Peptides against a protein of PDB entry 5B16. Designs and how they scored, part 7

Target 1, 136 residues: chain A of PDB entry 5B16
Amino acid sequence: TPSRINHNERLEFLGDAVVEFLTSVHLYYLFPSLEEGGLATYRTAIVQNQHLAMLAKKLELDRFMLYAHGPDLCRESDLRHAMANCFEALIGAVYLEGSLEEAKQLFGRLLFNDPDLREVWLNYPLHPLQLQEPNT
Target 2, 136 residues: chain A of PDB entry 5B16 as posed
Amino acid sequence: TPSRINHNERLEFLGDAVVEFLTSVHLYYLFPSLEEGGLATYRTAIVQNQHLAMLAKKLELDRFMLYAHGPDLCRESDLRHAMANCFQALIGAVYLEGSLEEAKQLFGRLLFNDPDLREVWLNYPLHPLQLQEPNT

## One batch from the design tools (peptide; aimed at target 1 L30 T41)

Design b1_p11_4_s2 (made by RFdiffusion4, then SolubleMPNN; from b1_p11_4, 4 letters changed)
Fold by OpenDDE base, seed 5:
Structure b1_p11_4_s2 (fold): chain B 136 residues (1-136), chain A 11 residues (1-11)
Amino acid sequence: as target 1 above (136 residues)
Amino acid sequence: SILEELKELLK
């Protein structure tokens, strides 16, 4: 069996893909006339470490990281990177133990504090084949 | 910011 660290890295690998996928799909449907470059710009802004670390702070993962790995996080950039990775691992775990829908809901709740914007983001229907793809 | 621009587009 893999070590706990190895398992966390595997969850991060999975979570990174889930976050990237959900972001891509929602942007694609929300902005049908936006060119690829624009879609990529918004996706980068959403999934970059700086933003994911901010989302992680909403879950108080910073307190967890400082408690568990404080000595290894002597720089703000190190903490940001670690928090982003931890967030990805969490999303990966939610997808693995729950569902893509649960991951989508959690991610959407964290993306927007404004409930109206959250509703717009989450209400765009995803293609059934896209929802089933991770299981095939 | 790009994120703020996104939020405005969603309104």
Scores: peptide ipSAE 0.652, ipTM 0.954, DockQ to the pose 0.891
OpenDDE base, seeds 1, 2, 3, 4: peptide ipSAE 0.638, 0.646, 0.600, 0.652; ipTM 0.953, 0.952, 0.943, 0.955

Design b1_p11_4_s4 (made by RFdiffusion4, then SolubleMPNN; from b1_p11_4, 4 letters changed)
Fold by OpenDDE base, seed 2:
Structure b1_p11_4_s4 (fold): chain B 136 residues (1-136), chain A 11 residues (1-11)
Amino acid sequence: as target 1 above (136 residues)
Amino acid sequence: SVLEELEELLR
């Protein structure tokens, strides 16, 4: 059986790909006239550790981190990186145990505090095949 | 910021 640490790292690996994929898909369809450079710029901003850590904070993952790993996270940058990784692991777990749609919903709900923006992001038409639940 | 620009595009 894999160690807990290995399991979390594997989930991070998966979640990183899911976050990047979902971000890419939504940007691609939402902005059909935006060039690759622009798409990449927005994707980078969305998936960078600083932003993901902020999303993680909305789920109060910082409380968990400080409780469980406080002594090892004395630097703000360390905490931010850890929270970003934890967020990726969470998304990975949601995808793995649930579906891509569930991961999409969770991620989208956290991306925007404004409900109008959230609705646009989440409900914009996407290719149906891209949202199919993977064979497990 | 880039994220603020994104929000503006979505409006």
Scores: peptide ipSAE 0.694, ipTM 0.961, DockQ to the pose 0.885
OpenDDE base, seeds 1, 3, 4, 5: peptide ipSAE 0.523, 0.638, 0.684, 0.685; ipTM 0.930, 0.947, 0.961, 0.960

Design b1_p11_5 (made by RFdiffusion4)
Pose (drawn by RFdiffusion4):
Structure b1_p11_5 (pose): chain A 136 residues (1-136), chain P 11 residues (1-11)
Amino acid sequence: as target 2 above (136 residues)
Amino acid sequence: TVQEALDELVE
């Protein structure tokens, strides 16, 4: 009778929705002209596990992760996938303890390497229907 | 630009 609640699969399950939300909102507001197709395309291109793993390496998560040696089979696939999932667990936890804005800042800073692109991603404009009318 | 960087991810 093993304990499954001691994993990061909980914070991964949360992080999945967290990353999905951040990508959805940012890709929504930064492109008020783009339809659902491009939005889903960019989103599915960002939430990809390989991309999330390579993005996870920027936090050196492979050095801080509790990855144990398997029975016999232990390829790069398991390691990188573990990084991908553990990253979602991390941003889920940041979303939980810290505010949502801290998840926005974390994922935003981790996405674009150029600091000049982060200022746009993090500071998304209002909706066009809100832009025309300042008050109401 | 942000769009060009995202297009690179899509490619």

Design b1_p11_5_s1 (made by RFdiffusion4, then SolubleMPNN; from b1_p11_5, 6 letters changed)
Fold by OpenDDE base, seed 1:
Structure b1_p11_5_s1 (fold): chain B 136 residues (1-136), chain A 11 residues (1-11)
Amino acid sequence: as target 1 above (136 residues)
Amino acid sequence: SLLEYLDSLVA
């Protein structure tokens, strides 16, 4: 059995890909007239450490980070990076133990406090063939 | 709108 740290890093690796993928897919379908540059810009904004840290804060992961690693987080940038990593690990865990759909739902709920925007993001029609793909 | 919100996230 791998160490907790090793396992967390592996989950982070997986979660990073899931967050990137979900973001890419939703942007692609939601904005069919947006050029690649625009899609890439918005994706970067969504998945950057600063934003993911903000999402992590909604889950009060900052309290966990300070409790477990307080002395190592003397800089705001360090805390932000740790929060982003923790968020990725969480999404990775949800995907691993649950499904891509569950990861999508959690990610979407956290992305938007506005229920109207959340509804648009989560329920925009995707390509029919995507429904045939495995969730894990 | 969604696009406006995303614009607000762009650094």
Scores: peptide ipSAE 0.616, ipTM 0.943, DockQ to the pose 0.838
OpenDDE base, seeds 2, 3, 4, 5: peptide ipSAE 0.598, 0.605, 0.611, 0.596; ipTM 0.940, 0.941, 0.942, 0.938

Design b1_p11_5_s2 (made by RFdiffusion4, then SolubleMPNN; from b1_p11_5, 6 letters changed)
Fold by OpenDDE base, seed 4:
Structure b1_p11_5_s2 (fold): chain B 136 residues (1-136), chain A 11 residues (1-11)
Amino acid sequence: as target 1 above (136 residues)
Amino acid sequence: SLRDYLDELVA
């Protein structure tokens, strides 16, 4: 894959869309009676920087960020934002080099430490549009 | 429950 495709900001752009899409689809199926506002509220909570940073910490991305960019990340908010971006880039890379299903699995595994909740999240059927999306 | 988990996340 060309370096321009693997550029972190480009991967972040892609990953942001993947995270948003997966979150939206799962919420849609999980809560068939929930109005749009409620769905949007949950989605926002899931994809916001603070939450994604917590997911990133499970992958020890904080250690990576401090190693690579420590001097630029003096504030907690800066580190959180950077970790969230890096997490999105990772999801983007998994989608790009692997598949949407692999991205779904990784994201789901990180979303929930409780295996019961994880299974509920991951076991919902794919939206028809997901079957039509490129897997690389 | 999942709903409770998400509610906590929103809070």
Scores: peptide ipSAE 0.658, ipTM 0.952, DockQ to the pose 0.871
OpenDDE base, seeds 1, 2, 3, 5: peptide ipSAE 0.657, 0.652, 0.654, 0.655; ipTM 0.952, 0.950, 0.951, 0.951

Design b1_p11_5_s3 (made by RFdiffusion4, then SolubleMPNN; from b1_p11_5, 6 letters changed)
Fold by OpenDDE base, seed 1:
Structure b1_p11_5_s3 (fold): chain B 136 residues (1-136), chain A 11 residues (1-11)
Amino acid sequence: as target 1 above (136 residues)
Amino acid sequence: SLKDYLDELVA
């Protein structure tokens, strides 16, 4: 049986891809007139460690990280990186054990505190072919 | 708007 550490790293690997994918898809459809550069810029801002760490904080992952790795997280940058990784692992786990839809919902809920923006993000029509893609 | 929010995030 793989160690918990190895499992978390694998989940992080998966979650990173899920976050990137969901972000890309939503941006692509929400901004049909935005050029690739603009889409990439928004994506980078959304998925960068600094932002993901902020999302992680909404789940109080900071308290968890300090409890488990306090001595190794003296630097704010280290904490941000660790929180971002943990957040990715969480999304990966939700995708793995649940579905892409569940990951989408969780990610969207955390992305926006404003319910109006959240609704726009989550409920924008997607391409019909996406319904044919595997959820897990 | 969503775009405004994202613009702020980029900044």
Scores: peptide ipSAE 0.654, ipTM 0.951, DockQ to the pose 0.880
OpenDDE base, seeds 2, 3, 4, 5: peptide ipSAE 0.646, 0.646, 0.652, 0.649; ipTM 0.948, 0.949, 0.950, 0.950

Design b1_p11_5_s4 (made by RFdiffusion4, then SolubleMPNN; from b1_p11_5, 7 letters changed)
Fold by OpenDDE base, seed 1:
Structure b1_p11_5_s4 (fold): chain B 136 residues (1-136), chain A 11 residues (1-11)
Amino acid sequence: as target 1 above (136 residues)
Amino acid sequence: SLLDYLDALVA
């Protein structure tokens, strides 16, 4: 059995891909007239460590990180990086143990505090064939 | 709007 650290890193690896995928899919369908450059720019902004750390803070992961790794997080950038990684691991775990839909819902809820924007993001119609893809 | 929100995120 792998160590908890190794398992967390594996979850982070998976979560990184899930966050990237969900972001890409939603941007693609929400903005059908936006060119690739624009799509890529928005994706980068959404998935960058600084932003993911902000999402992680909504789950109070900062408190967890300081408790578990306080001595190693003397710099704000270190905390941000750690929080982003932890957030990815969380999304990875939700995808792994639940479904892509559950990961989408959690990610969308955290992306937007505004319920109207959240509704647009989460409920914009996707291609019917995408609904038939495996969840895990 | 959603686009405005994303623009602000990029900035």
Scores: peptide ipSAE 0.633, ipTM 0.947, DockQ to the pose 0.883
OpenDDE base, seeds 2, 3, 4, 5: peptide ipSAE 0.617, 0.624, 0.632, 0.615; ipTM 0.943, 0.945, 0.947, 0.941; seed 5 fails the geometry check

Design b1_p11_6 (made by RFdiffusion4)
Pose (drawn by RFdiffusion4):
Structure b1_p11_6 (pose): chain A 136 residues (1-136), chain P 11 residues (1-11)
Amino acid sequence: as target 2 above (136 residues)
Amino acid sequence: ELLEELEEKLK
Protein backbone atom coordinates (compact mmCIF):
# COMPACT_ATOMS: atom_id res chain seq x y z
CA THR A 1 0.00 0.00 0.00
CA PRO A 2 2.28 2.89 -1.22
CA SER A 3 1.70 6.58 -0.85
CA ARG A 4 0.95 8.35 -4.15
CA ILE A 5 0.22 11.69 -2.56
CA ASN A 6 3.89 12.27 -1.75
CA HIS A 7 4.62 12.85 -5.44
CA ASN A 8 4.62 16.08 -7.37
CA GLU A 9 1.79 14.78 -9.54
CA ARG A 10 -0.57 16.97 -7.53
CA LEU A 11 1.38 20.15 -8.20
CA GLU A 12 1.90 18.90 -11.81
CA PHE A 13 -1.86 18.55 -12.16
CA LEU A 14 -2.21 22.12 -10.91
CA GLY A 15 0.74 23.39 -12.93
CA ASP A 16 -0.71 22.05 -16.09
CA ALA A 17 -3.74 24.35 -15.66
CA VAL A 18 -1.46 27.17 -14.50
CA VAL A 19 0.79 27.03 -17.55
CA GLU A 20 -2.25 26.55 -19.78
CA PHE A 21 -3.86 29.63 -18.33
CA LEU A 22 -0.79 31.85 -18.52
CA THR A 23 -0.10 30.91 -22.13
CA SER A 24 -3.75 31.28 -23.07
CA VAL A 25 -4.17 34.71 -21.51
CA HIS A 26 -0.86 36.16 -22.74
CA LEU A 27 -1.33 34.79 -26.27
CA TYR A 28 -4.88 36.14 -26.16
CA TYR A 29 -4.18 39.74 -25.19
CA LEU A 30 -0.96 40.18 -27.14
CA PHE A 31 -2.66 39.26 -30.40
CA PRO A 32 -6.14 40.86 -30.55
CA SER A 33 -6.29 40.22 -34.31
CA LEU A 34 -5.37 36.52 -34.33
CA GLU A 35 -8.18 33.94 -34.36
CA GLU A 36 -8.50 30.74 -32.38
CA GLY A 37 -6.33 28.84 -34.81
CA GLY A 38 -3.13 30.75 -34.23
CA LEU A 39 -3.85 30.98 -30.52
CA ALA A 40 -4.18 27.20 -30.20
CA THR A 41 -1.20 26.74 -32.43
CA TYR A 42 1.08 28.96 -30.37
CA ARG A 43 -0.33 27.55 -27.12
CA THR A 44 0.19 23.88 -28.14
CA ALA A 45 3.67 24.92 -29.38
CA ILE A 46 4.49 26.33 -25.88
CA VAL A 47 2.86 23.79 -23.59
CA GLN A 48 4.82 21.01 -25.40
CA ASN A 49 6.69 18.77 -22.87
CA GLN A 50 9.98 18.88 -24.72
CA HIS A 51 9.80 22.67 -24.84
CA LEU A 52 8.86 22.74 -21.14
CA ALA A 53 11.88 20.53 -20.41
CA MET A 54 14.36 22.66 -22.29
CA LEU A 55 12.75 25.66 -20.61
CA ALA A 56 13.06 23.84 -17.27
CA LYS A 57 16.81 23.49 -17.78
CA LYS A 58 17.11 27.23 -17.44
CA LEU A 59 16.27 26.72 -13.77
CA GLU A 60 18.80 23.91 -13.52
CA LEU A 61 15.95 21.69 -12.34
CA ASP A 62 18.00 18.65 -13.38
CA ARG A 63 20.42 19.49 -10.56
CA PHE A 64 17.80 19.95 -7.86
CA MET A 65 15.41 17.18 -8.88
CA LEU A 66 15.02 14.00 -6.86
CA TYR A 67 15.37 11.65 -9.83
CA ALA A 68 16.28 8.15 -8.70
CA HIS A 69 17.93 5.37 -10.71
CA GLY A 70 15.48 3.02 -12.39
CA PRO A 71 15.64 -0.77 -12.58
CA ASP A 72 17.72 -1.06 -15.69
CA LEU A 73 16.27 1.17 -18.41
CA CYS A 74 17.21 4.80 -17.83
CA ARG A 75 17.54 6.96 -20.97
CA GLU A 76 17.61 10.70 -21.52
CA SER A 77 13.90 10.49 -22.24
CA ASP A 78 12.96 9.70 -18.62
CA LEU A 79 15.25 12.51 -17.34
CA ARG A 80 14.03 15.23 -19.60
CA HIS A 81 10.41 14.19 -19.22
CA ALA A 82 10.92 14.25 -15.49
CA MET A 83 12.25 17.81 -15.81
CA ALA A 84 9.19 18.73 -17.90
CA ASN A 85 6.74 17.45 -15.35
CA CYS A 86 8.66 18.71 -12.35
CA PHE A 87 8.66 22.21 -13.94
CA GLN A 88 4.89 22.22 -14.12
CA ALA A 89 4.95 21.08 -10.45
CA LEU A 90 7.20 23.98 -9.62
CA ILE A 91 5.16 26.69 -11.33
CA GLY A 92 2.02 25.09 -9.65
CA ALA A 93 3.57 25.46 -6.33
CA VAL A 94 4.63 29.06 -7.06
CA TYR A 95 1.07 29.69 -8.19
CA LEU A 96 -0.17 28.22 -4.90
CA GLU A 97 2.01 29.91 -2.27
CA GLY A 98 2.96 33.04 -4.19
CA SER A 99 0.35 34.98 -6.12
CA LEU A 100 -0.68 34.30 -9.70
CA GLU A 101 1.40 37.29 -10.70
CA GLU A 102 4.45 35.44 -9.45
CA ALA A 103 3.63 32.59 -11.84
CA LYS A 104 3.21 35.16 -14.61
CA GLN A 105 6.58 36.65 -13.79
CA LEU A 106 8.26 33.25 -13.58
CA PHE A 107 6.88 31.79 -16.80
CA GLY A 108 7.28 35.16 -18.56
CA ARG A 109 10.93 35.53 -17.51
CA LEU A 110 11.65 31.95 -18.42
CA LEU A 111 10.07 32.14 -21.89
CA PHE A 112 11.99 34.84 -23.78
CA ASN A 113 15.72 35.14 -23.26
CA ASP A 114 15.79 38.74 -24.52
CA PRO A 115 14.75 41.03 -21.61
CA ASP A 116 13.17 43.38 -24.12
CA LEU A 117 10.57 40.81 -25.17
CA ARG A 118 9.59 40.12 -21.57
CA GLU A 119 8.33 43.67 -21.13
CA VAL A 120 5.69 42.96 -23.76
CA TRP A 121 4.74 39.45 -22.64
CA LEU A 122 4.35 40.43 -19.00
CA ASN A 123 2.61 43.74 -19.73
CA TYR A 124 -0.18 42.67 -22.10
CA PRO A 125 -2.50 45.44 -23.26
CA LEU A 126 -6.23 45.72 -22.55
CA HIS A 127 -8.81 44.28 -24.92
CA PRO A 128 -9.62 46.34 -28.05
CA LEU A 129 -13.21 46.68 -26.79
CA GLN A 130 -11.81 48.11 -23.58
CA LEU A 131 -9.16 50.19 -25.35
CA GLN A 132 -11.66 52.38 -27.20
CA GLU A 133 -13.64 53.25 -24.10
CA PRO A 134 -11.44 54.17 -21.09
CA ASN A 135 -14.15 54.12 -18.47
CA THR A 136 -17.14 51.99 -19.62
CA GLU P 1 9.55 27.97 -36.52
CA LEU P 2 6.45 29.15 -34.68
CA LEU P 3 8.49 30.49 -31.77
CA GLU P 4 10.75 32.41 -34.11
CA GLU P 5 7.66 33.82 -35.80
CA LEU P 6 6.25 34.78 -32.38
CA GLU P 7 9.48 36.60 -31.46
CA GLU P 8 9.46 38.47 -34.77
CA LYS P 9 5.79 39.53 -34.25
CA LEU P 10 6.62 40.80 -30.73
CA LYS P 11 9.72 42.72 -31.90

Design b1_p11_6_s1 (made by RFdiffusion4, then SolubleMPNN; from b1_p11_6, 6 letters changed)
Fold by OpenDDE base, seed 3:
Structure b1_p11_6_s1 (fold): chain B 136 residues (1-136), chain A 11 residues (1-11)
Amino acid sequence: as target 1 above (136 residues)
Amino acid sequence: DILAELEKLLR
């Protein structure tokens, strides 16, 4: 059986794919007239470690990381990278033990600070997610 | 802020 560390890395692997997928699907449907280059720019901004670490801070994962791994996270860049990975593992766990819809809701709630933008993102019809949810 | 909240969702 794999160690807990290996298990977290596996969850991170899964979460990375889920974050990438949810981001891509939302951007594709919300911006039907935006060219591929623009879609790629938005996706990169959303999924890059610096941004995911910011989302992790909203969940107070920084406090958790400093408590559990403080000696190894003296550099800001090290903390940011670790927090981004932890966030991906969390999303992976939510998908694995919950549902794709739950992962979508959690990610969307954290993604935007403006409540109006958040509502548009979360409530915009997403055909692929709606069809696949019962089988997830 | 992610790219001006995605340019206010272009809306």
Scores: peptide ipSAE 0.681, ipTM 0.952, DockQ to the pose 0.443
OpenDDE base, seeds 1, 2, 4, 5: peptide ipSAE 0.661, 0.667, 0.667, 0.659; ipTM 0.949, 0.949, 0.951, 0.957

Design b1_p11_6_s2 (made by RFdiffusion4, then SolubleMPNN; from b1_p11_6, 6 letters changed)
Fold by OpenDDE base, seed 2:
Structure b1_p11_6_s2 (fold): chain B 136 residues (1-136), chain A 11 residues (1-11)
Amino acid sequence: as target 1 above (136 residues)
Amino acid sequence: DVLEELKRLLS
């Protein structure tokens, strides 16, 4: 049985890819005339630790982190990085235990406080082919 | 702000 630390790091690894993929797909479809450099700029802004930490705060992950690891997270930058990692792990878990659609919905709901912007973001298609997790 | 620009584009 893998350690909890290894499990969380593996989920983070997966979640990082899911967040980047979802962001990339939505930007690609939303802005068909935007050049690669522009797409990359928006993606970077969305997936950077500073922003992911803000999304994590909406789920009150800061309370969790301070409760569990307060002494190790006195520095704001350390807390931000840890929260971003935790957010990625959460998205990874949602994808793993649920689906890409569920990860998309959660991520999209957190990206925008404005429901109109959420609708625009979420209504664009994802990749039509999905890899299915084995039922083992 | 890049994110604010994104929001403007989506609106």
Scores: peptide ipSAE 0.672, ipTM 0.957, DockQ to the pose 0.866
OpenDDE base, seeds 1, 3, 4, 5: peptide ipSAE 0.117, 0.652, 0.637, 0.632; ipTM 0.806, 0.956, 0.955, 0.954

Design b1_p11_6_s3 (made by RFdiffusion4, then SolubleMPNN; from b1_p11_6, 5 letters changed)
Fold by OpenDDE base, seed 2:
Structure b1_p11_6_s3 (fold): chain B 136 residues (1-136), chain A 11 residues (1-11)
Amino acid sequence: as target 1 above (136 residues)
Amino acid sequence: SVLAELEELLR
């Protein structure tokens, strides 16, 4: 079995793909007339480390980072990157142990503080996806 | 900001 560190890095790898996929799907369906360049611009803004770190802060992952790795995170940029990675690992874990729907719900709830915006983002009609969970 | 523009588009 891989070490705890390797396991978290693998979850981060998976979560990065899930975050980008969910973002892409929602943008694609919400804005059918927006050109690729515009879609890419909004996706970049949503998934960039600075933004993911802000989402991580809503889950108080900064407290976790400082408690567990404070001495290694003296620079703000280092903390931001670590928090973004931790957030991706969390989304990866939610997808892996739960479902894509659960990952979508968590991500969408964190994206917006305004409940009206959450509703639009989360409940906009999308094509149903029925994905088989991998055998564990 | 780009995110602010996105929020406005969703309203």
Scores: peptide ipSAE 0.691, ipTM 0.960, DockQ to the pose 0.909
OpenDDE base, seeds 1, 3, 4, 5: peptide ipSAE 0.681, 0.617, 0.681, 0.676; ipTM 0.959, 0.944, 0.960, 0.959

Design b1_p11_6_s4 (made by RFdiffusion4, then SolubleMPNN; from b1_p11_6, 5 letters changed)
Fold by OpenDDE base, seed 3:
Structure b1_p11_6_s4 (fold): chain B 136 residues (1-136), chain A 11 residues (1-11)
Amino acid sequence: as target 1 above (136 residues)
Amino acid sequence: SILEELEKLLR
């Protein structure tokens, strides 16, 4: 069996794809008149390490990272990168152990600080194919 | 802030 480190990297690999997919699908349907350049700008803003690290902080993953890897995270950029990777691994785990719907709900709840915007994002009609996605 | 919450979802 792979080491725990290898397992986390595999979860990160999966989570990266899930985050990218959920972001792309929401943006595509939420903004039907927005050009590709605008969609790409919004996606980049959502999935970049700086932003994912902020989402990770909302889950208090910074406390975990400093406890487990403090000596290796002295630089702000190192902490940000590690936090983003950890967040991706978490989303990957939620998808793997739960479902795409559960990953969507968790991700959406964290994305927005404004509850009204959060409500729109989470409840905006998505493509019916979401009902055909596998549980894992 | 993600681009000031995606420019208030353009709404």
Scores: peptide ipSAE 0.679, ipTM 0.952, DockQ to the pose 0.439
OpenDDE base, seeds 1, 2, 4, 5: peptide ipSAE 0.644, 0.577, 0.673, 0.626; ipTM 0.955, 0.946, 0.951, 0.953

Design b1_p11_7 (made by RFdiffusion4)
Pose (drawn by RFdiffusion4):
Structure b1_p11_7 (pose): chain A 136 residues (1-136), chain P 11 residues (1-11)
Amino acid sequence: as target 2 above (136 residues)
Amino acid sequence: TLQEELDKLVE
């Protein structure tokens, strides 16, 4: 009778929705002219596990992760995939303890390497229907 | 640009 609640699969389950939300909102507001197609395309291109793993390496998560040796089979696939999942667990936990804005800042800072692109991603403009009318 | 960097991710 093992304990499955001691994993990061909980914070991964949360992080999945967190990352999905952040990507969805940012890709929504930063492109008020782009339809659902491009939005889903960019989103599915970002939430990809390989991309999330390479993005996870920027936090050196492979050095701080509790990845144990398997029975016999232990390829790069298990390691990188573990990084990908553990990253979602991390951003889920940041979303939980820290505010949602801290998840926005984390994922935003981790996405674009150029600091000049981050200022746009983090500071998304209002909706066009809100832009025309300042008050109401 | 931002769109160009996102297109690179799509490619």

Design b1_p11_7_s1 (made by RFdiffusion4, then SolubleMPNN; from b1_p11_7, 6 letters changed)
Fold by OpenDDE base, seed 1:
Structure b1_p11_7_s1 (fold): chain B 136 residues (1-136), chain A 11 residues (1-11)
Amino acid sequence: as target 1 above (136 residues)
Amino acid sequence: SLEDYLDSLVA
């Protein structure tokens, strides 16, 4: 059995890909007339450490980080990076133990506090073939 | 709008 740290890093690796994928797919369909550069710009903004840390804060992961690693987080940037990593690990875990759909729902709920924007993001029609892909 | 919100996230 791998160490907790090793397992967390593996979950982070998986979660990073899931967050990137979900973001890309939703942007692609929500903005059919937006060029690649614009899509990439929005994706970068969504998945950057600063933003993911903000999402992590909604789950009060900052309190967990300070409790477990307080002495190692003397810099704001260190805390932000740790929060982003923790968020990725969480999404990775949800995907691993649940499904891509569950990861999508959680990610979407956290992305938007505005319920109207959340609805648009989560319920925009996707390509029919995407519904046939395995969730895990 | 969604676009406005995303624009606000762009660094």
Scores: peptide ipSAE 0.646, ipTM 0.949, DockQ to the pose 0.862
OpenDDE base, seeds 2, 3, 4, 5: peptide ipSAE 0.635, 0.639, 0.644, 0.632; ipTM 0.946, 0.947, 0.948, 0.944

Design b1_p11_7_s2 (made by RFdiffusion4, then SolubleMPNN; from b1_p11_7, 6 letters changed)
Fold by OpenDDE base, seed 1:
Parts: sequence; structure tokens; C-alpha cells
Structure b1_p11_7_s2 (fold): chain B 136 residues (1-136), chain A 11 residues (1-11)
Amino acid sequence: as target 1 above (136 residues)
Amino acid sequence: SLLDFLDSLVA
């Protein structure tokens, strides 16, 4: 059995891909007239460590990180990086143990504080064939 | 709007 650290890193690896995928899919469908450059710019902004750390803070992961790794997080940038990684691992775990839909819902809830924007993001129609794909 | 929100995230 792999160590908890190794397992967490594997979850982070998976979660990184899930966050990237969900972001790409939603941007693609929500903005059909936006060119690739614009799509890529917004994707980068959404998935960058600074932003993911902000989402992680909504789950109070900062308190967890300081408790578990306080001595190693003497810099704000270190904390941000660690929180982003932890957030990715969380999304990875939700995808792995639940479904892509559950990961989408969690990510969307955290991404938007505005319920109206959240509704648009989460419920914009996707291609019918995508709805039939396996969740995991 | 959604675009305004996304623009606010762009560094």
C-alpha cells in the first residue's frame, strides 16, 4: 500500500486533469464565439495556483495546511502552492470515489459565490453525447 | 456577468 503522501500526490495528478477538463468543457460551450486564445486565457486564470488556493480557502484548507505543515509554509507562496495541490487532490478524490458530475458540482459551487453565475455555469447544455459518457 | 467575472480572474 502506498504511503498517504504518495496517494495524495496521485490524487493531485488526477484532480489536475479533472479541473482542467471541466474548465475547458464549460468555457467551450458557454462561449461558442470566443476564439481559442480567449478560451485558453480564461482557463489559465481559473486553474492557476493563485485561484485554486482561493477556492481551497473557502473550504478552510489553509487551517489544515498550517496545522499539518506549518513549519514548511513560512512563505505565502508556499502556502498557496500547497493549498492548490490540496484542492486538486480533493477534486481528484471526489472524481475517483464519486463521479465527474459530483466533481463538476463541487467545483462550480466553489468557483462562484454568485448563485446566478453558478447556475449558468453548472446548467449550460452540453452536447447530448457527452451526457452518455461514463462518469469515471 | 460571467465574462466580467472571468475577466476579473485574469492576471
Scores: peptide ipSAE 0.665, ipTM 0.951, DockQ to the pose 0.864
OpenDDE base, seeds 2, 3, 4, 5: peptide ipSAE 0.649, 0.657, 0.664, 0.645; ipTM 0.948, 0.950, 0.950, 0.946

Design b1_p11_7_s3 (made by RFdiffusion4, then SolubleMPNN; from b1_p11_7, 6 letters changed)
Fold by OpenDDE base, seed 1:
Structure b1_p11_7_s3 (fold): chain B 136 residues (1-136), chain A 11 residues (1-11)
Amino acid sequence: as target 1 above (136 residues)
Amino acid sequence: SLLDYLDSLVS
């Protein structure tokens, strides 16, 4: 059995890919007339550490980080990075133990406080073949 | 709109 730290880093690795993938897919379908540069710009904005840290804060992961690693987080940038990593690990865990759909739902709920925007993001039609892909 | 919100995230 790997150490907790090792396992968390592996979950982060997986979660990073899941967040990137979900973001890419939704942007691609939601904005069919947007050029690659625009898609990439919005993806970067969504998945950057600053934004993921904000999403993590909604789950009060900052309290967890300060409790577990307070002395190591003397800089705001360090806390932000740790929060982003923790968020990725969480998404990775949800994907691993649950499904891509569950990860999608959680990510979408956190992305938008506005229920109307959330509805658009989560329920925009995807390609029919995507429904045939395994969730894990 | 969704696009407007995403624009607000771009730094």
Scores: peptide ipSAE 0.613, ipTM 0.943, DockQ to the pose 0.863
OpenDDE base, seeds 2, 3, 4, 5: peptide ipSAE 0.593, 0.596, 0.606, 0.593; ipTM 0.939, 0.938, 0.942, 0.937; seed 5 fails the geometry check

Design b1_p11_7_s4 (made by RFdiffusion4, then SolubleMPNN; from b1_p11_7, 6 letters changed)
Fold by OpenDDE base, seed 1:
Structure b1_p11_7_s4 (fold): chain B 136 residues (1-136), chain A 11 residues (1-11)
Amino acid sequence: as target 1 above (136 residues)
Amino acid sequence: SLLDYLDSLVA
């Protein structure tokens, strides 16, 4: 069995792709008149380390990181990067052990504190064929 | 709106 560190890095790798995919799909369907440049700009903003770290903070992952790796996190940028990685690993784990739908729900809940915006993001109609894709 | 919120995230 791989070390916990290696496993976490693998989960991070998977989670990065899941976050990118979910973000891309939702932006594409929610904004049908938005050009590629705009879609890419918003995707970058959503998935960048600074934003993912903020989402991770909502789960109090910062306390976990400081407890486990405090001495290695001397700078805010280090903490932000670690938080973002941890968040990706979490999403990866949810996808791996659960489903893409579960990852979507968790990600959407964290993306928006405003319940109205959350509802729009999570429940906007997607292409019917997407419902037939494997969840894991 | 959702778009306004996303605009606020753009660095």
Scores: peptide ipSAE 0.625, ipTM 0.945, DockQ to the pose 0.860
OpenDDE base, seeds 2, 3, 4, 5: peptide ipSAE 0.608, 0.615, 0.621, 0.606; ipTM 0.941, 0.942, 0.944, 0.939; seed 5 fails the geometry check

Design b1_p11_8 (made by RFdiffusion4)
Pose (drawn by RFdiffusion4):
Structure b1_p11_8 (pose): chain A 136 residues (1-136), chain P 11 residues (1-11)
Amino acid sequence: as target 2 above (136 residues)
Amino acid sequence: AILEELETLLK
């Protein structure tokens, strides 16, 4: 009778929705002219596990992760996938303890390497229907 | 390619 609640699968399950939300909102507001197609395309291109793993390496998560040796089979696939999932667990936890804005800042800073692109991603403009009318 | 396009649009 093993304990499955001691994993990061909980914070991964949360992080999945967290990352999905951040990507959806940012890709929504930064492109008020782009339809659902491009939005889903960019979103699915970002939430990809390989991309999330390579993005996870920027945090050196491979050095801080509790990845144990498997029975016999242990390729790069298991390691990188573990990084991908553990990253979602991390941003889920940041979303939980810290505010949502801290998840926005984390994922935003981790996405674009150029600091000049981050200022746009993090500071998304209001909706066009809100832009025309300042008050109401 | 999609991410390069995204970076270009944001620039």

Design b1_p11_8_s1 (made by RFdiffusion4, then SolubleMPNN; from b1_p11_8, 3 letters changed)
Fold by OpenDDE base, seed 2:
Structure b1_p11_8_s1 (fold): chain B 136 residues (1-136), chain A 11 residues (1-11)
Amino acid sequence: as target 1 above (136 residues)
Amino acid sequence: SILEELEELLR
């Protein structure tokens, strides 16, 4: 049985891929005329640690991190990095225990505070093969 | 910012 630390790191690994995949898919379909460079630029902005940490804060993961690991997170940059990793682990867990659709919903709901933008992001038509629930 | 540009594209 893997340690709790190993388990969390494995979830981060999975979550990182899920976040990048979901971001890539949505950008690809939402902006069919945008060149690869532009797609990559927006993806980078969405998945970078600074942004993921902001998403994590919406879930109050900062409170959890400070409670559990306060002494080790004295620097803002350390906290940001840890929160981003924790967010990835959460997305990984949601995908693993639930589905890609559930991960998509959670991620999309956090990406935008504006409900109109959220709806566009979440409800934009995807390829039929991507609408089916993957095996988990 | 890049994220602000993204939001504008979605509107």
Scores: peptide ipSAE 0.680, ipTM 0.959, DockQ to the pose 0.889
OpenDDE base, seeds 1, 3, 4, 5: peptide ipSAE 0.670, 0.673, 0.658, 0.675; ipTM 0.958, 0.953, 0.951, 0.958

